Peptides against a protein of PDB entry 6B4J. Designs and how they scored, part 73

Target 1, 315 residues: chain A of PDB entry 6B4J
Amino acid sequence: DITMQWYQQLQDASMQCVLTFEGLTNSKDSQAKKIKMDLQKAATIPVSQISTIAGSKLKEIFDKIHSLLSGKPVQSGGRSVSVTLNPQGLDFVQYKLAEKFVKQGEEEVASHHEAAFPIAVVASGIWELHPRVGDLILAHLHKKCPYSVPFYPTFKEGMALEDYQRMLGYQVKDSKVEQQDNFLKRMSGMIRLYAAIIQLRWPYGNRQEIHPHGLNHGWRWLAQILNMEPLSDVTATLLFDFLEVCGNALMKQYQVQFWKMLILIKEDYFPRIEAITSSGQMGSFIRLKQFLEKCLQHKDIPVPKGFLTSSFWRS

## One batch from the design tools (peptide; aimed at target 1 W219 K260 L264)

Design b1_p28_6_s4 (made by RFdiffusion4, then SolubleMPNN; from b1_p28_6, 14 letters changed)
Fold by OpenDDE base, seed 2:
Structure b1_p28_6_s4 (fold): chain B 315 residues (1-315), chain A 28 residues (1-28)
Amino acid sequence: as target 1 above (315 residues)
Amino acid sequence: MDEELEEASKLSSEEIKEEIEKAYQQLL
């Protein structure tokens, strides 16, 4: 399976990245520990500062992240910090930055869906300039949310139940599995972030270049989902999240082909979701139903709430 | 948009599946 090969390649690249900076992460030296902490803060704090408040502030955050990745000194926590402070500094920062973008999907976007757009436009712009950060974003995303690939992890003989639950993306702490609602909320946030990344370009970059991971990957994702048997509650939830965020962009890009796909979802795939939906899971099912019916009735996919307007970039 | 959806609605589910699969394979 080409999709599984791609998944594995990204995971292998991510693991190799971790190995490259092991000396920095495992160092007992006081100076190395200080550098590690300063680099970690420099990589992650700017991402946490991303908000919908002002386009000017978003540009400042982008410029700071790009400067750090370019080997330039940046101010962090009242200190001058550079990836050149350690030979493994760049690899460490790229990894931690990518991890933080995915974590913002998992936490911030999960709670505030509109936050997907400012996070995604920064991530897309950084990916354009720093392809390795993009690959690491995918690796972190795929590991936390296999449904972003998409694939459904299978139970293997002799596997511990907890390990299978972790492969499915559940958090397992002290032998307690995460509640389904919390799991779906985190998965939703990550899918919404991904759906925003594939459609957004940094407005101050070279727009003549091809998007490094564009809407073609959105089409691929939908096609792959439709070729898979639906999972109870998961498929209805994430399909809605994906279509709500990037459906308008896909409609504009693929036109008639998009509408063919939407009809197929309603007429063929939706009954298959219904067949596996229990009475306790009707919420996600009904939400998807209402979305599909509304879109087909109005012959339009609405622009998602939180989409960045020209007024945002002038602020 | 009206014309696009009307054109799409004239296709059978089988034709739509074939086109989606073809488009999917072209992206791989």
Scores: peptide ipSAE 0.055, ipTM 0.741, DockQ to the pose 0.759
OpenDDE base, seeds 1, 3, 4, 5: peptide ipSAE 0.035, 0.022, 0.032, 0.030; ipTM 0.730, 0.612, 0.697, 0.679; seed 5 fails the geometry check

Design b1_p28_7 (made by RFdiffusion4)
Pose (drawn by RFdiffusion4):
Structure b1_p28_7 (pose): chain A 315 residues (1-315), chain P 28 residues (1-28)
Amino acid sequence: as target 1 above (315 residues)
Amino acid sequence: EEETEEELEEAEEELEEVEEALEKAREA
C-alpha cells in the first residue's frame, strides 16, 4: 500500500498537469495550433535524436532541452521558438517531454537494448535539473507499464476481458488486440530503460547533488516482485532483462545482500514458475536460468552490453 | 553516511520479508 499510495500520488498529480494547460490542447484556432505544433515538435525531437555515436554530441541534445525547459530560445526547423510564448507552454512541454522518454524506451529500447543507456543518462540528467519532469516520467512509465511499479493488476470481478487487457497495458483498439509477442517487448524496453536510469548519472556540469531516483528503487523492485507470486511469461522475462541491465550496479552496491537475493530465485523462486508456466511458454523461464547459472558460479554479473564507456564520453 | 546506513537497514528488512515469503511458498 505504501507503494500503491505513492503510485496514485504520481498518477493523479499528472492528471493535475493534464488540466493545468487545459486549453492549449483544446484549442482550434490557427495560431492556437501553430503554437501547440511548434512546442511538441521542438521538445520531442531531440529525444529521438539520442544516439550511441558519442557523448560529445549527446550534450547538444541535453543543452537544447535544458534551454527549452529553462525558458531560453531554441533553434527549431525554420525560426527559433521558446516557451516564453505562452504561460501554459512550460507545463505542456514538460508533459510531452516526459512521455517521449518512455516512448523512446517503448519502441527503440525494446528492439535495441543498447540504446537504453544513452537515453537514460540524458533523462537521469534532466531529472536532476528539473524534478518536475521526473515525476511526470514516473507517471507515464507507471501506467503504460504497471509492472515497473511493480504491481500486477488484479482482475476486478464482473468485467469483460478486453476491459482487463487494457489495464495490463496491452495496446487495444476497436477490434484489434496487441499480440503477446509485440507486447512483451514493449514492456521489456520500458523496464530496461528504467533499469538504466537508476544506475546512471549525467557526468557533465559537475554536480554535487544526488541522483533523483537512486539505485535504492532497484532493490525494492526486485524485492517487491520476488515476494509475490509470478506471472507466467511476464515475470520471468522482465525479471531477466532488469538484472542484465542493472545487475552489475546492484552487485557492487549491495554486495552480499544482492547475492542472497539471487540464490533465492535460484532455489525458491524458480520452482514458483516451473508450475505456473505451461510448457508452451517456458522460453522466458529458460533464459532466466541460463543467465543465473553463469552469474552465480562466475561470481559476476556482466556489465550490460551497451554501457557508455570512457571512449564514448571523450569522443 | 547516515542515509547509506538507513538504506542498508531497509534492504536487510526487505530481504528478510522475501525469505519469509519464499519459505511460506515452499511449505504451501

Design b1_p28_7_s1 (made by RFdiffusion4, then SolubleMPNN; from b1_p28_7, 15 letters changed)
Fold by OpenDDE base, seed 2:
Structure b1_p28_7_s1 (fold): chain B 315 residues (1-315), chain A 28 residues (1-28)
Amino acid sequence: as target 1 above (315 residues)
Amino acid sequence: SEEEKKELEEVEKLLKEVEKSLKESKEK
């Protein structure tokens, strides 16, 4: 399976990255520990500062992240910080930055869906300039949300139940599995972030270049989901999240082919979702139903709430 | 562009695969 090979390659690259900076992370030296903490803060704080307030502020955050990744000194926590402070500094920062973007999907976007767009446009712009960060974003995303690949992890003989639950993307702490609603909320946030990344370009970059991970990957994701058996509650939830965020962009890009796909979803795939939906899961099912019916009736998919306008970039 | 043409060809290919897969699923 080409998709699974790609997944594994990204995971392997991520693991290799961790090994490359292990010297920095495992160092007992006080100076190395200080450098690690400074680099970690420099990589993650700017991402946490991303907001919908002003385009100018977003540009400042982008420029700071790009400067850090380019080996330039940046101010963080009142200190001058550079990836050149340690030989493993760049690898560490790239990894932690990518991890933080995915974490913002998991936490911030999960709670505030509109936050997907400012986070995604920065992530996309950084990915254009720093492809390794993009690969690491995918690796972190895929590990936390296998449905973003997409694939459904299978239980293997001899596997512990907790390990299987973790593979499915559940958090397991003190032998307690995460509640289904919290799990779906986190998965939704990550899928929404991904759906935003694949459609957005940094407006101050070279727009003549091809998107490093564009809407064609969104089409592949959608096709792969539809080629799989639906999962109870999960498929209805994530399919809605994906289409709500990037459906308008897919419609504009692929036009007739997109509408054919949407009809297939409604007429052929949706009944399969219905067949596995219990009475307690009707919320996600109804939401997807209403969305599909509305889109097909109006022959339009609305621009998602929180989409960045020209007025945002002038602020 | 040639790249856009290739992308659309892939889009159409994947769509046909989905159509086939869903049809086969209805027959089961």
Scores: peptide ipSAE 0.646, ipTM 0.946, DockQ to the pose 0.759
OpenDDE base, seeds 1, 3, 4, 5: peptide ipSAE 0.644, 0.639, 0.634, 0.643; ipTM 0.945, 0.944, 0.942, 0.945

Design b1_p28_7_s2 (made by RFdiffusion4, then SolubleMPNN; from b1_p28_7, 14 letters changed)
Fold by OpenDDE base, seed 1:
Formats: C-alpha cells, structure tokens, sequence
Structure b1_p28_7_s2 (fold): chain B 315 residues (1-315), chain A 28 residues (1-28)
C-alpha cells in the first residue's frame, strides 16, 4: 500500500530526527539543559503568538521563525538564542516547531476553527523554505490523527487496549480513555489545519514555486476516504471538516471533477455513513448532510469563515 | 499546459478508482 509506505517513511524520518538530537535532550549538563529550554521556547512561542489580528504581526512571527531556522540569532525570553548553540540544535528546533504547529491544530483550531488559516499560512510558508519542517509536520499530524493519512489503525494480537486507543488518536490518562466528543474535537482541529495548509501559500514568498504539499493531496485524501469503510461518527465529522475548509479551493481547482466527486459522496458514500450512524451520532451526520445538499443545490461551496483576505495582509 | 494536463489525468484516474471501489462495495 503506497499510502502506508508514505506514512511509515515519514514516521521513520521523525524517529531518526529524535535520535539525532537525543544527546541534547538527555544531557544532564546544566548548560545543555538551558540551551534546550531556550531553543524550545524560541521554536514554540512564536507559533503560539499567531493570531487573526494583523497581517503585519503575522509577518513578524514568520520572519522570526525563518530567522531561527536559518541559523540567525533571535530574541527569546530576553536572551539571544541560536540553533548554532548546539550541534543538534537545528534538528531539535525543526522537530519542536513542527510538533507545535500540529498542537495548535489539536488545541487552538479545535476550539476556534477560524484560527486554522493564520496558523496554516505560516506553516505553509515555513514548509516552502524548510521542507524538513513540513515532513515533520506530516509525521506529527499522522501520528496524532491517523485519519489525516488516512488509515484506520488495526488491533494486533497481544496489544493492550490502551495502546490501541492511543494509536487511534485517543488520549489515555490514568487508564481512562478520552471522551468521544473531546477526541473528535481534537481530530477536527487537526484535519481543519491540514485542509488549510494544502490550499494556502505565504504571500511574501516566491509565488512561482509549486506548493510543497498542495491541493492534489486534498484530492488524494478524499479519494482514500471514499475507498475506506466509514467509521462511526468519525468519518462524517472529519469529512465535513475537510470539505468546509478546503471544498471551495478544491471546487475552483478541479471544477467538474470535483462536482462528480461530491455527487459520489452524496449518492454512494453517504448512505454507507447513514447505515452505521446511531441515533446518538445524528448531529455529525445531519451536519454533513445539510452541507452536501446545500452545496449541490447551489452549485457552490462557500469560502470558509476566517479565510485570509487582502485586507488582512494590509493591516 | 503539460503539467495541468497531467494533473487533470491523475484526478480523473483517482475518480475512476473511487467509482470502481464504490461499485464493488454495493455488489458485496
């Protein structure tokens, strides 16, 4: 399976990255610990500062992240910080930065769907300049949300139930599995972030270059989902999230072919979702139904709420 | 032009695979 091979390659690259900076992370030296913490803050704080407030502020954040990844000193916590402070500094920062982007999907976007766009445009722009960060974003995303690949992890003989639940993307703390609503909320945030990344480009980059992970991956994702058996509540939720965020962009890019796909979703795949939907899961089902019916009726998919306009970039 | 044509063809091929898969699922 080509999809599973791609998944495994990204996971292997991520694991190799962790091994590369293990010396920095496992050091008992006080100076090394200080450097690690400074680098971690320098990588993650700018991402947490991303907001919908002003394009100028977003540019400053982007420039700071790019400077850090380029080996330039940046100010963080009142200190000058550089990846050159340790031989494993760059690998560590790339990993932590990628992890933080995915975490913003999991937390911020999950709670505020409109936050997907400013986070995604920065992530896309950084990915364009630093491809390794992009690969690590995918690796983190795929591990936390296998539905972003997409695939359904299988239970293996001898596996602990908790480990299987974690593979499915659930958080398990103190032998208690995460509630379904919280799980779906986190998965939704990550899918929405991904759907935003694949359609957005940093406006101050070289626009002549191809998007490093563009809308063709959105089409692939839809095709793969439709070739899978629907999962109760999960498929209806995430399919809606994906189409709400990137459906307009896919419509513009693929036109007639996109509408054929949408008809297939409504006529052939949606009944399969219905067949596995319980009375307690009707919310996600109805939401997807109404969205599909509205889009097909109007022959249009609306621009998602929070989409960045030219006025945002002038602010 | 060539790239756009290639991308269009890839989309059509993917769509066809989906249609075939969905058809098989209805027959099972």
Amino acid sequence: as target 1 above (315 residues)
Amino acid sequence: KEREEKEKKEVEELLKKVEESLKKAKEE
Scores: peptide ipSAE 0.029, ipTM 0.633, DockQ to the pose 0.746
OpenDDE base, seeds 2, 3, 4, 5: peptide ipSAE 0.027, 0.027, 0.028, 0.027; ipTM 0.645, 0.579, 0.641, 0.633; seeds 2, 4, 5 fail the geometry check

Design b1_p28_7_s3 (made by RFdiffusion4, then SolubleMPNN; from b1_p28_7, 13 letters changed)
Fold by OpenDDE base, seed 4:
Structure b1_p28_7_s3 (fold): chain B 315 residues (1-315), chain A 28 residues (1-28)
Amino acid sequence: as target 1 above (315 residues)
Amino acid sequence: SAEEEKELEEAEKLLEEVEKSLEEFKKK
């Protein structure tokens, strides 16, 4: 399976990255610990500052992240910080930055869906300039949300139930599994962030270049989901999240092919979702149904709420 | 562009695969 090979390659690359900076992370030296903490803050704080407030502020954040990844000194916590402070500094920063982008999907986008767009445009722009950060974003995303690959983890003989639940993306703490609503909320946030990344380009980059992970990957994701058996509640939730965020962009890009796909979803795939949907899970199902029916009736997919306009970039 | 045409051709192939898969599901 080509998709599973790609998944494994990204996980292996992520693992190799962790091994590469192990000396920095495991150091008992006081200076190395200080450098680690300074680099971690320099990588993660700018991402946490991303907001829908102003395009100018977003540009400043982007420039700071790019400067850090380019080996330039940046101000963080009143200190000058550079990846050159340690031989493993760049790998560590790339990993922590990628982890933080996915975490913003899991936390911020999960709670505020409109936050997907400013986070995604920065992530896309950084990915264009720093491909390794993009690969690490995918690796973190795939590990936390296997449905973003997509694949459905299978229970293997001899596997602990908790380990299987973690593979499915559930948080398990003190033998307590995360509630289904919280799980779906986190998965939704990550899928929405992904759907935003694949359609957005940084407006101050070289627009003539191909998107490093563009809408073609969104089309592949959708095709792969439709070739799989639906999962109860999960498939209906994530299909809605994806189409609400990315459907307008897919419609514009693929035109007649997109509408054929949407009809197939409504007529052929939707009954399969219905067949596995319990009475207690009808919320996600009904939401997807209403969305598909509205889009087919109007022959249009609305621009998602929070989509960045030209006025945002002039602010 | 030639690249855009290639992307559309790839998308068409993927759509055809989806159509075939969904037809197989209807037969079960």
Scores: peptide ipSAE 0.413, ipTM 0.889, DockQ to the pose 0.776
OpenDDE base, seeds 1, 2, 3, 5: peptide ipSAE 0.325, 0.327, 0.336, 0.329; ipTM 0.852, 0.857, 0.862, 0.857

Design b1_p28_7_s4 (made by RFdiffusion4, then SolubleMPNN; from b1_p28_7, 14 letters changed)
Fold by OpenDDE base, seed 4:
Structure b1_p28_7_s4 (fold): chain B 315 residues (1-315), chain A 28 residues (1-28)
Amino acid sequence: as target 1 above (315 residues)
Amino acid sequence: SEREQEELEEVEKLLEEVKKSLEEAKKK
């Protein structure tokens, strides 16, 4: 399976990255520890500062991240920090930055769906300039949310139940599995972030350049989901999340083909979702149904709430 | 552009695959 090969390649690259900066992370030297902490803060704090407040602030954050990745010194915590402070500094920062973007999907976007767009546009812009960060974003995303690949992890003989639950994306702490609502909330946040990334371009970059991971990957994701058997609650939830965020963009890009796909979802895939949906899970199913019916009736998909407008960039 | 054409061809291919897959699923 080409998709699974791609998944594995990204995971391998991520693992190799971790091994590369192991010297920095495992160092007992006080100076190395200080550098590590400074680099970690420099990589992650700007991402946490991303908000929907002003385009100018978002530009400042982007410039700071880009400067850091470019080997330039940046101010963090009142200190001058550079990836050149350690030979493994760049790899470490790229990894931690990518991890933080996905974490913002998992936490911030999960709680505030509109936050997907400012985070995604920065991530997309950084990805354009630093492809390795993009690969690491995918690696982190795929690991936490296999449905973003998409694939459904299978239970293997001899596997511990907890390990299987973790592979499915559940958090397991002290032998307690995460509640389903919290699980779906986190998965939703990550899918929404992904759906935003694939459609957004940093407005101050070279717009003539090809999107590093554009809407064609969204089309592939959608096609792959529809080629798979639906999962109870999960498929209905994430399909809605995806279409709500990037459905408008897909509609504009692929027009007639998009509507053909939407009809296939409504007419052919929905019965399969319904067949596996319990009475207690009807909420996600109904939400998706209503969304699709509305879109088909109006022959339009609304621009998602939180989509960045020209006025945002002028602020 | 050539790239746009290639993308559209892929889009059509994937759509056809989905259609086929769903048709096969209805027969089961």
Scores: peptide ipSAE 0.573, ipTM 0.934, DockQ to the pose 0.744; fails the geometry check
OpenDDE base, seeds 1, 2, 3, 5: peptide ipSAE 0.516, 0.428, 0.518, 0.493; ipTM 0.920, 0.902, 0.921, 0.916; seeds 1, 2, 3, 5 fail the geometry check

Design b1_p28_8 (made by RFdiffusion4)
Pose (drawn by RFdiffusion4):
Structure b1_p28_8 (pose): chain A 315 residues (1-315), chain P 28 residues (1-28)
Amino acid sequence: as target 1 above (315 residues)
Amino acid sequence: SEEELEEILEEIEELQEELEEEIEEEEE
């Protein structure tokens, strides 16, 4: 409940932001759409540019967003644009910027697991300078993936199925329901991004402040799910690609206490899945063991493939 | 073995509660 209450605080807090700019979106004038068009454009593209080439150019994207959010003018395609054009633009750009980070994790990181880090550092940096943006990130991240909270949505009695599948985060239209394969990845990329944000810190600017969403939330996440019964395919999958990304940082921080949590899922939580999962979906549960059987004996959890090296920063 | 596992569960829950308290203090 402490979590579910905190879960609601962010959700209805985001709905307050959906209404604070109400009128900027619900506007049909020519100029009214041009403004709504240029802001969302110059605010959601720099996030899409976030690449793995170098941290040298990764700063440009960070600065371009800091200037845009802090009110300074920003060079866009054609003429320069700024938030000072409209008082509602700031509380609007912060909304669209937040969704893009999770969206970049939704599509890109789900397919390319390594791009989770170069995106997370910019997000973990922008979260420091502007905390309001972070709560909005925790807002969208949580609804599109309630498994990141983590809370498994229970079945409410007397309701149709297609109503329930939407609550689980499946993308569904009038007649189309998102397959399970093309769904499981959308969730992987989301918590792989979440598992990266909590362990990374923006290096530049020399800030003595603390990480806005500390690595502590990584411990609670593993603990909060491992105390409840696992879902068949969702848990064994998400439980793996979270440890592969943040298992190295947690091993260093909570040295022995983290190991105890691992030798628990090995002999107490694994059986909790072998019966729950049918023979047609053991694929996830198998990767989870192949991951731990090594890590437990090697006394080490490999650094995530795609970690930003020193070479990436200087270069 | 089952008793050691239950002890590990208790230690994990205690640590989870301590961390929740620390997070609430940081939010204040």

Design b1_p28_8_s1 (made by RFdiffusion4, then SolubleMPNN; from b1_p28_8, 15 letters changed)
Fold by OpenDDE base, seed 1:
Structure b1_p28_8_s1 (fold): chain B 315 residues (1-315), chain A 28 residues (1-28)
Amino acid sequence: as target 1 above (315 residues)
Amino acid sequence: KKKELEEIRKELEEELKKLEEEELEQRK
C-alpha cells in the first residue's frame, strides 16, 4: 500500500528527528535544560497566540516563528532565544513547533472550529519556507489521527488493548480509555485543521510556487475514504468536518469531478454509513446527510465560517 | 443510475492512481 509506505516514511523521519535532538532532551545539565525550555517556549508560545483578531498580529507571529527557524534571535519570556544555542536546537524547535500546530488542531480547533483558518494559514506559510516542519506536522497529525491519512489501524495478535486504542487515536490514562465524544471532538479538530492547511496560502509569500501540500491531497483523502469501509460514527463525523472546511475549495478546483464525487457519496457511500449507524449515532449521520443534500440541491458548497477574508488581512 | 455510479467510481480510481503516481515521483 503506497499510502501506508508514505505514512511509515513520515513516522520514520519523525523518529529520526527525535533521535537527533536526544542529547538536548535527555541532558541533565542545568544550562541545557534551560536552553531546552527556552527553545520549547519560543517554538510553542507564538502558535498559542494565533487568533482570529487581526491579520497584523498574525503576521507578527509568523515573522517570529520564521525568524526563530532561520537562526535569528527572538524574544521569548523576556529572554533572547536562538536555535544556535544548541547544535540540536533547530531540529528540536522544528519538531516542537510541528507538534504544537497539531496540538492546536486537537485542542483549540476542536473547541472553536473557526480557529482552524488562522492556525492553518500560518502553518502553511511556515511549511512553504521550512519543508521539514511540514513533514513533521504530517507525522504528528497522522500519528494522532490515523483517519487523516486515512487508514483504520488494525488489531494485531498479541497487542495490548490499550496500545490498540492508542493507535486508533484514543487517549488512555490510568487504564481508562477516552470517552467517544471527546475522542471525536479531538479528531474533528485535527481533520478541520488539515482541511484548512491544504487550501490556504500565506498571503505574504511567493504565491507563484506550488502549495507544498495542496488540494490534491484533499482529493486523495476523499478518494481513499470512499474506498474504505465506513467506521461507526467516525466516518460520518470526519467526512462532514472535512467537507465543511475544504469542500468549497475542492469545488472550485475540481468542479465537475467534485460534484461527481458528492453524488457518489450520497448515492453509494451513504447507505453503507447508514447500515453501521446506531440510533445513538444518528446525529453525525443526519448532519452529514443534511449538508450533502443542501449542497447538491443548491449546487454550491458554502465558504466555511471563519474563512480569512481580505478585511482580516487589512486589520 | 448504477452504471453512472460505476463510471464515477472508475473516474475517481483513475484520478487517485494519477495522484499516487505523482506523489511517488515527487519522493524520488
Scores: peptide ipSAE 0.111, ipTM 0.747, DockQ to the pose 0.673
OpenDDE base, seeds 2, 3, 4, 5: peptide ipSAE 0.093, 0.106, 0.109, 0.094; ipTM 0.733, 0.749, 0.749, 0.734; seed 2 fails the geometry check

Design b1_p28_8_s2 (made by RFdiffusion4, then SolubleMPNN; from b1_p28_8, 16 letters changed)
Fold by OpenDDE base, seed 4:
Structure b1_p28_8_s2 (fold): chain B 315 residues (1-315), chain A 28 residues (1-28)
Amino acid sequence: as target 1 above (315 residues)
Amino acid sequence: KKEELEKIRKELQEALEKLEKEELERRK
């Protein structure tokens, strides 16, 4: 399975990255701890500052992140911080930055869907300049949301139920599994962020280059989902999230092929979702139904709410 | 209708395989 090979490769790369900066993270030296904290803040704070307020502010944030990754000193917490402060600094920052982007998906985007676009455009732009950050974004995303691959983790013989739940993307704290609504909310946020990343390009970059992880991956994702048996509540939720965010872009890119796919979803796949949907899960099902029906009726997919306009970039 | 849907499914599968192949080649 090629998809699983990619998944495993990304996870391996992520694990290797963690090993490379283990000296920094496990150091008992006070200076090393300080450097670690400074680097962590420098990597994560700019991402948390991403907002829909102004394009100029977004550019400043992008430039700061890019500068940090380029080995230039940046101001963070009133101090000058550089990845050159420690030999493992760059790997650590790349990992933490990528982790933070995914966290913004599972937290900020989960709560505020429109936040996907400014976060995604920065992530896409950084990915274009720093491919390793992109790979680490995917690694973090896939680990937290296997449905972004997509694959459905299977229970293996001898596996603890708690470990299986974690593999499925559930948070388990003090032997208590996360509530289904919270789980789906986090998964939705991450899928929406991913759907935004694959369609957005940083407007100040070299647009002549191919998107490092573009809409072709969106097409792949849909094709793979349609080849899988639906999961109760999960498939309906995430398929809707994905199509709502990147459906318009996919429509423009793939045109007639996209509509054929949408018809296949409505006429073939949707009944399979319905068959496994309980009365308590009708909300996600109905949302998907209404979306598909509206899109097919109007032969159009709306531009998602929060999509960045030319006016945003002029602000 | 069923035959038409199967045709669409096949077309999507072929497109997927093509994309996967292209991605593998790009990563070499």
Scores: peptide ipSAE 0.230, ipTM 0.825, DockQ to the pose 0.739
OpenDDE base, seeds 1, 2, 3, 5: peptide ipSAE 0.209, 0.209, 0.220, 0.214; ipTM 0.810, 0.814, 0.822, 0.817; seed 2 fails the geometry check

Design b1_p28_8_s3 (made by RFdiffusion4, then SolubleMPNN; from b1_p28_8, 13 letters changed)
Fold by OpenDDE base, seed 5:
Structure b1_p28_8_s3 (fold): chain B 315 residues (1-315), chain A 28 residues (1-28)
Amino acid sequence: as target 1 above (315 residues)
Amino acid sequence: KKEELEKIRKEIEEELARLEKEIEEQRK
């Protein structure tokens, strides 16, 4: 399977990255530990500062991240920090930055859906300039949310139940599995972030270049989902999340072809979702139903709440 | 209606195949 091969390649690349900076992470030297912490803060704090407040602030954050990745010194915690402070500094920062973007999907976007757009536009812009960060974003994203690939992990003979649960994307702490609602919330956040990334371009970049991971991946994701048996509650939830965030962009890009896909979703795939939906899972099902019906009736998909406008960039 | 849906499915699959090739070419 080509998709699974690609997934494995991403995971292997991520693993190799971790091995590359292992010396920095495992060092007992006080100076190395200090450098590690400074680099980690320099990479992650700017991402945490991303907000929907002002375009100018977002630009400052972007510039800081880009400067750090470019080997320039940046101010962090009252100190001058550079990836050149350690030979493994760049790899470490790229990994931690990518991890933080996905974590913002998992946490911030999960709680505040509108946060997907400012995070995604920064991620997209950084990805354009630093492709390795993009690959690492995908690696982290797909590992935490296999449904973003998409694939549904299967239980293998001899596998521990907890390991299977983790493969499915559940958090397992002290032999306690995450509650379904929390699981779906985190998955939703990551899918929404992904759906935002594939449609957004940093407005101050070179727009002549092709998006490094654009809307064609949105079509691919939908097509692959439609070729899979639906998973109870998960498919209805994430399909809605995806369409709510990037449906308008897909509609504009693919026009008649997109509407054909939406008809197929409503007429062919949705009944399959219904067939596996229990009475306790009707919330996600009804939400998807209402969304599809509204879109088909109005022949329009609304611009998602939180979408960045020209006025945002002038603020 | 069933025939129409099957036609749509085939069209989507064909488009997917084209996109997958494009994506693969971009990765090389």
Scores: peptide ipSAE 0.358, ipTM 0.885, DockQ to the pose 0.811
OpenDDE base, seeds 1, 2, 3, 4: peptide ipSAE 0.344, 0.352, 0.352, 0.354; ipTM 0.881, 0.883, 0.882, 0.882

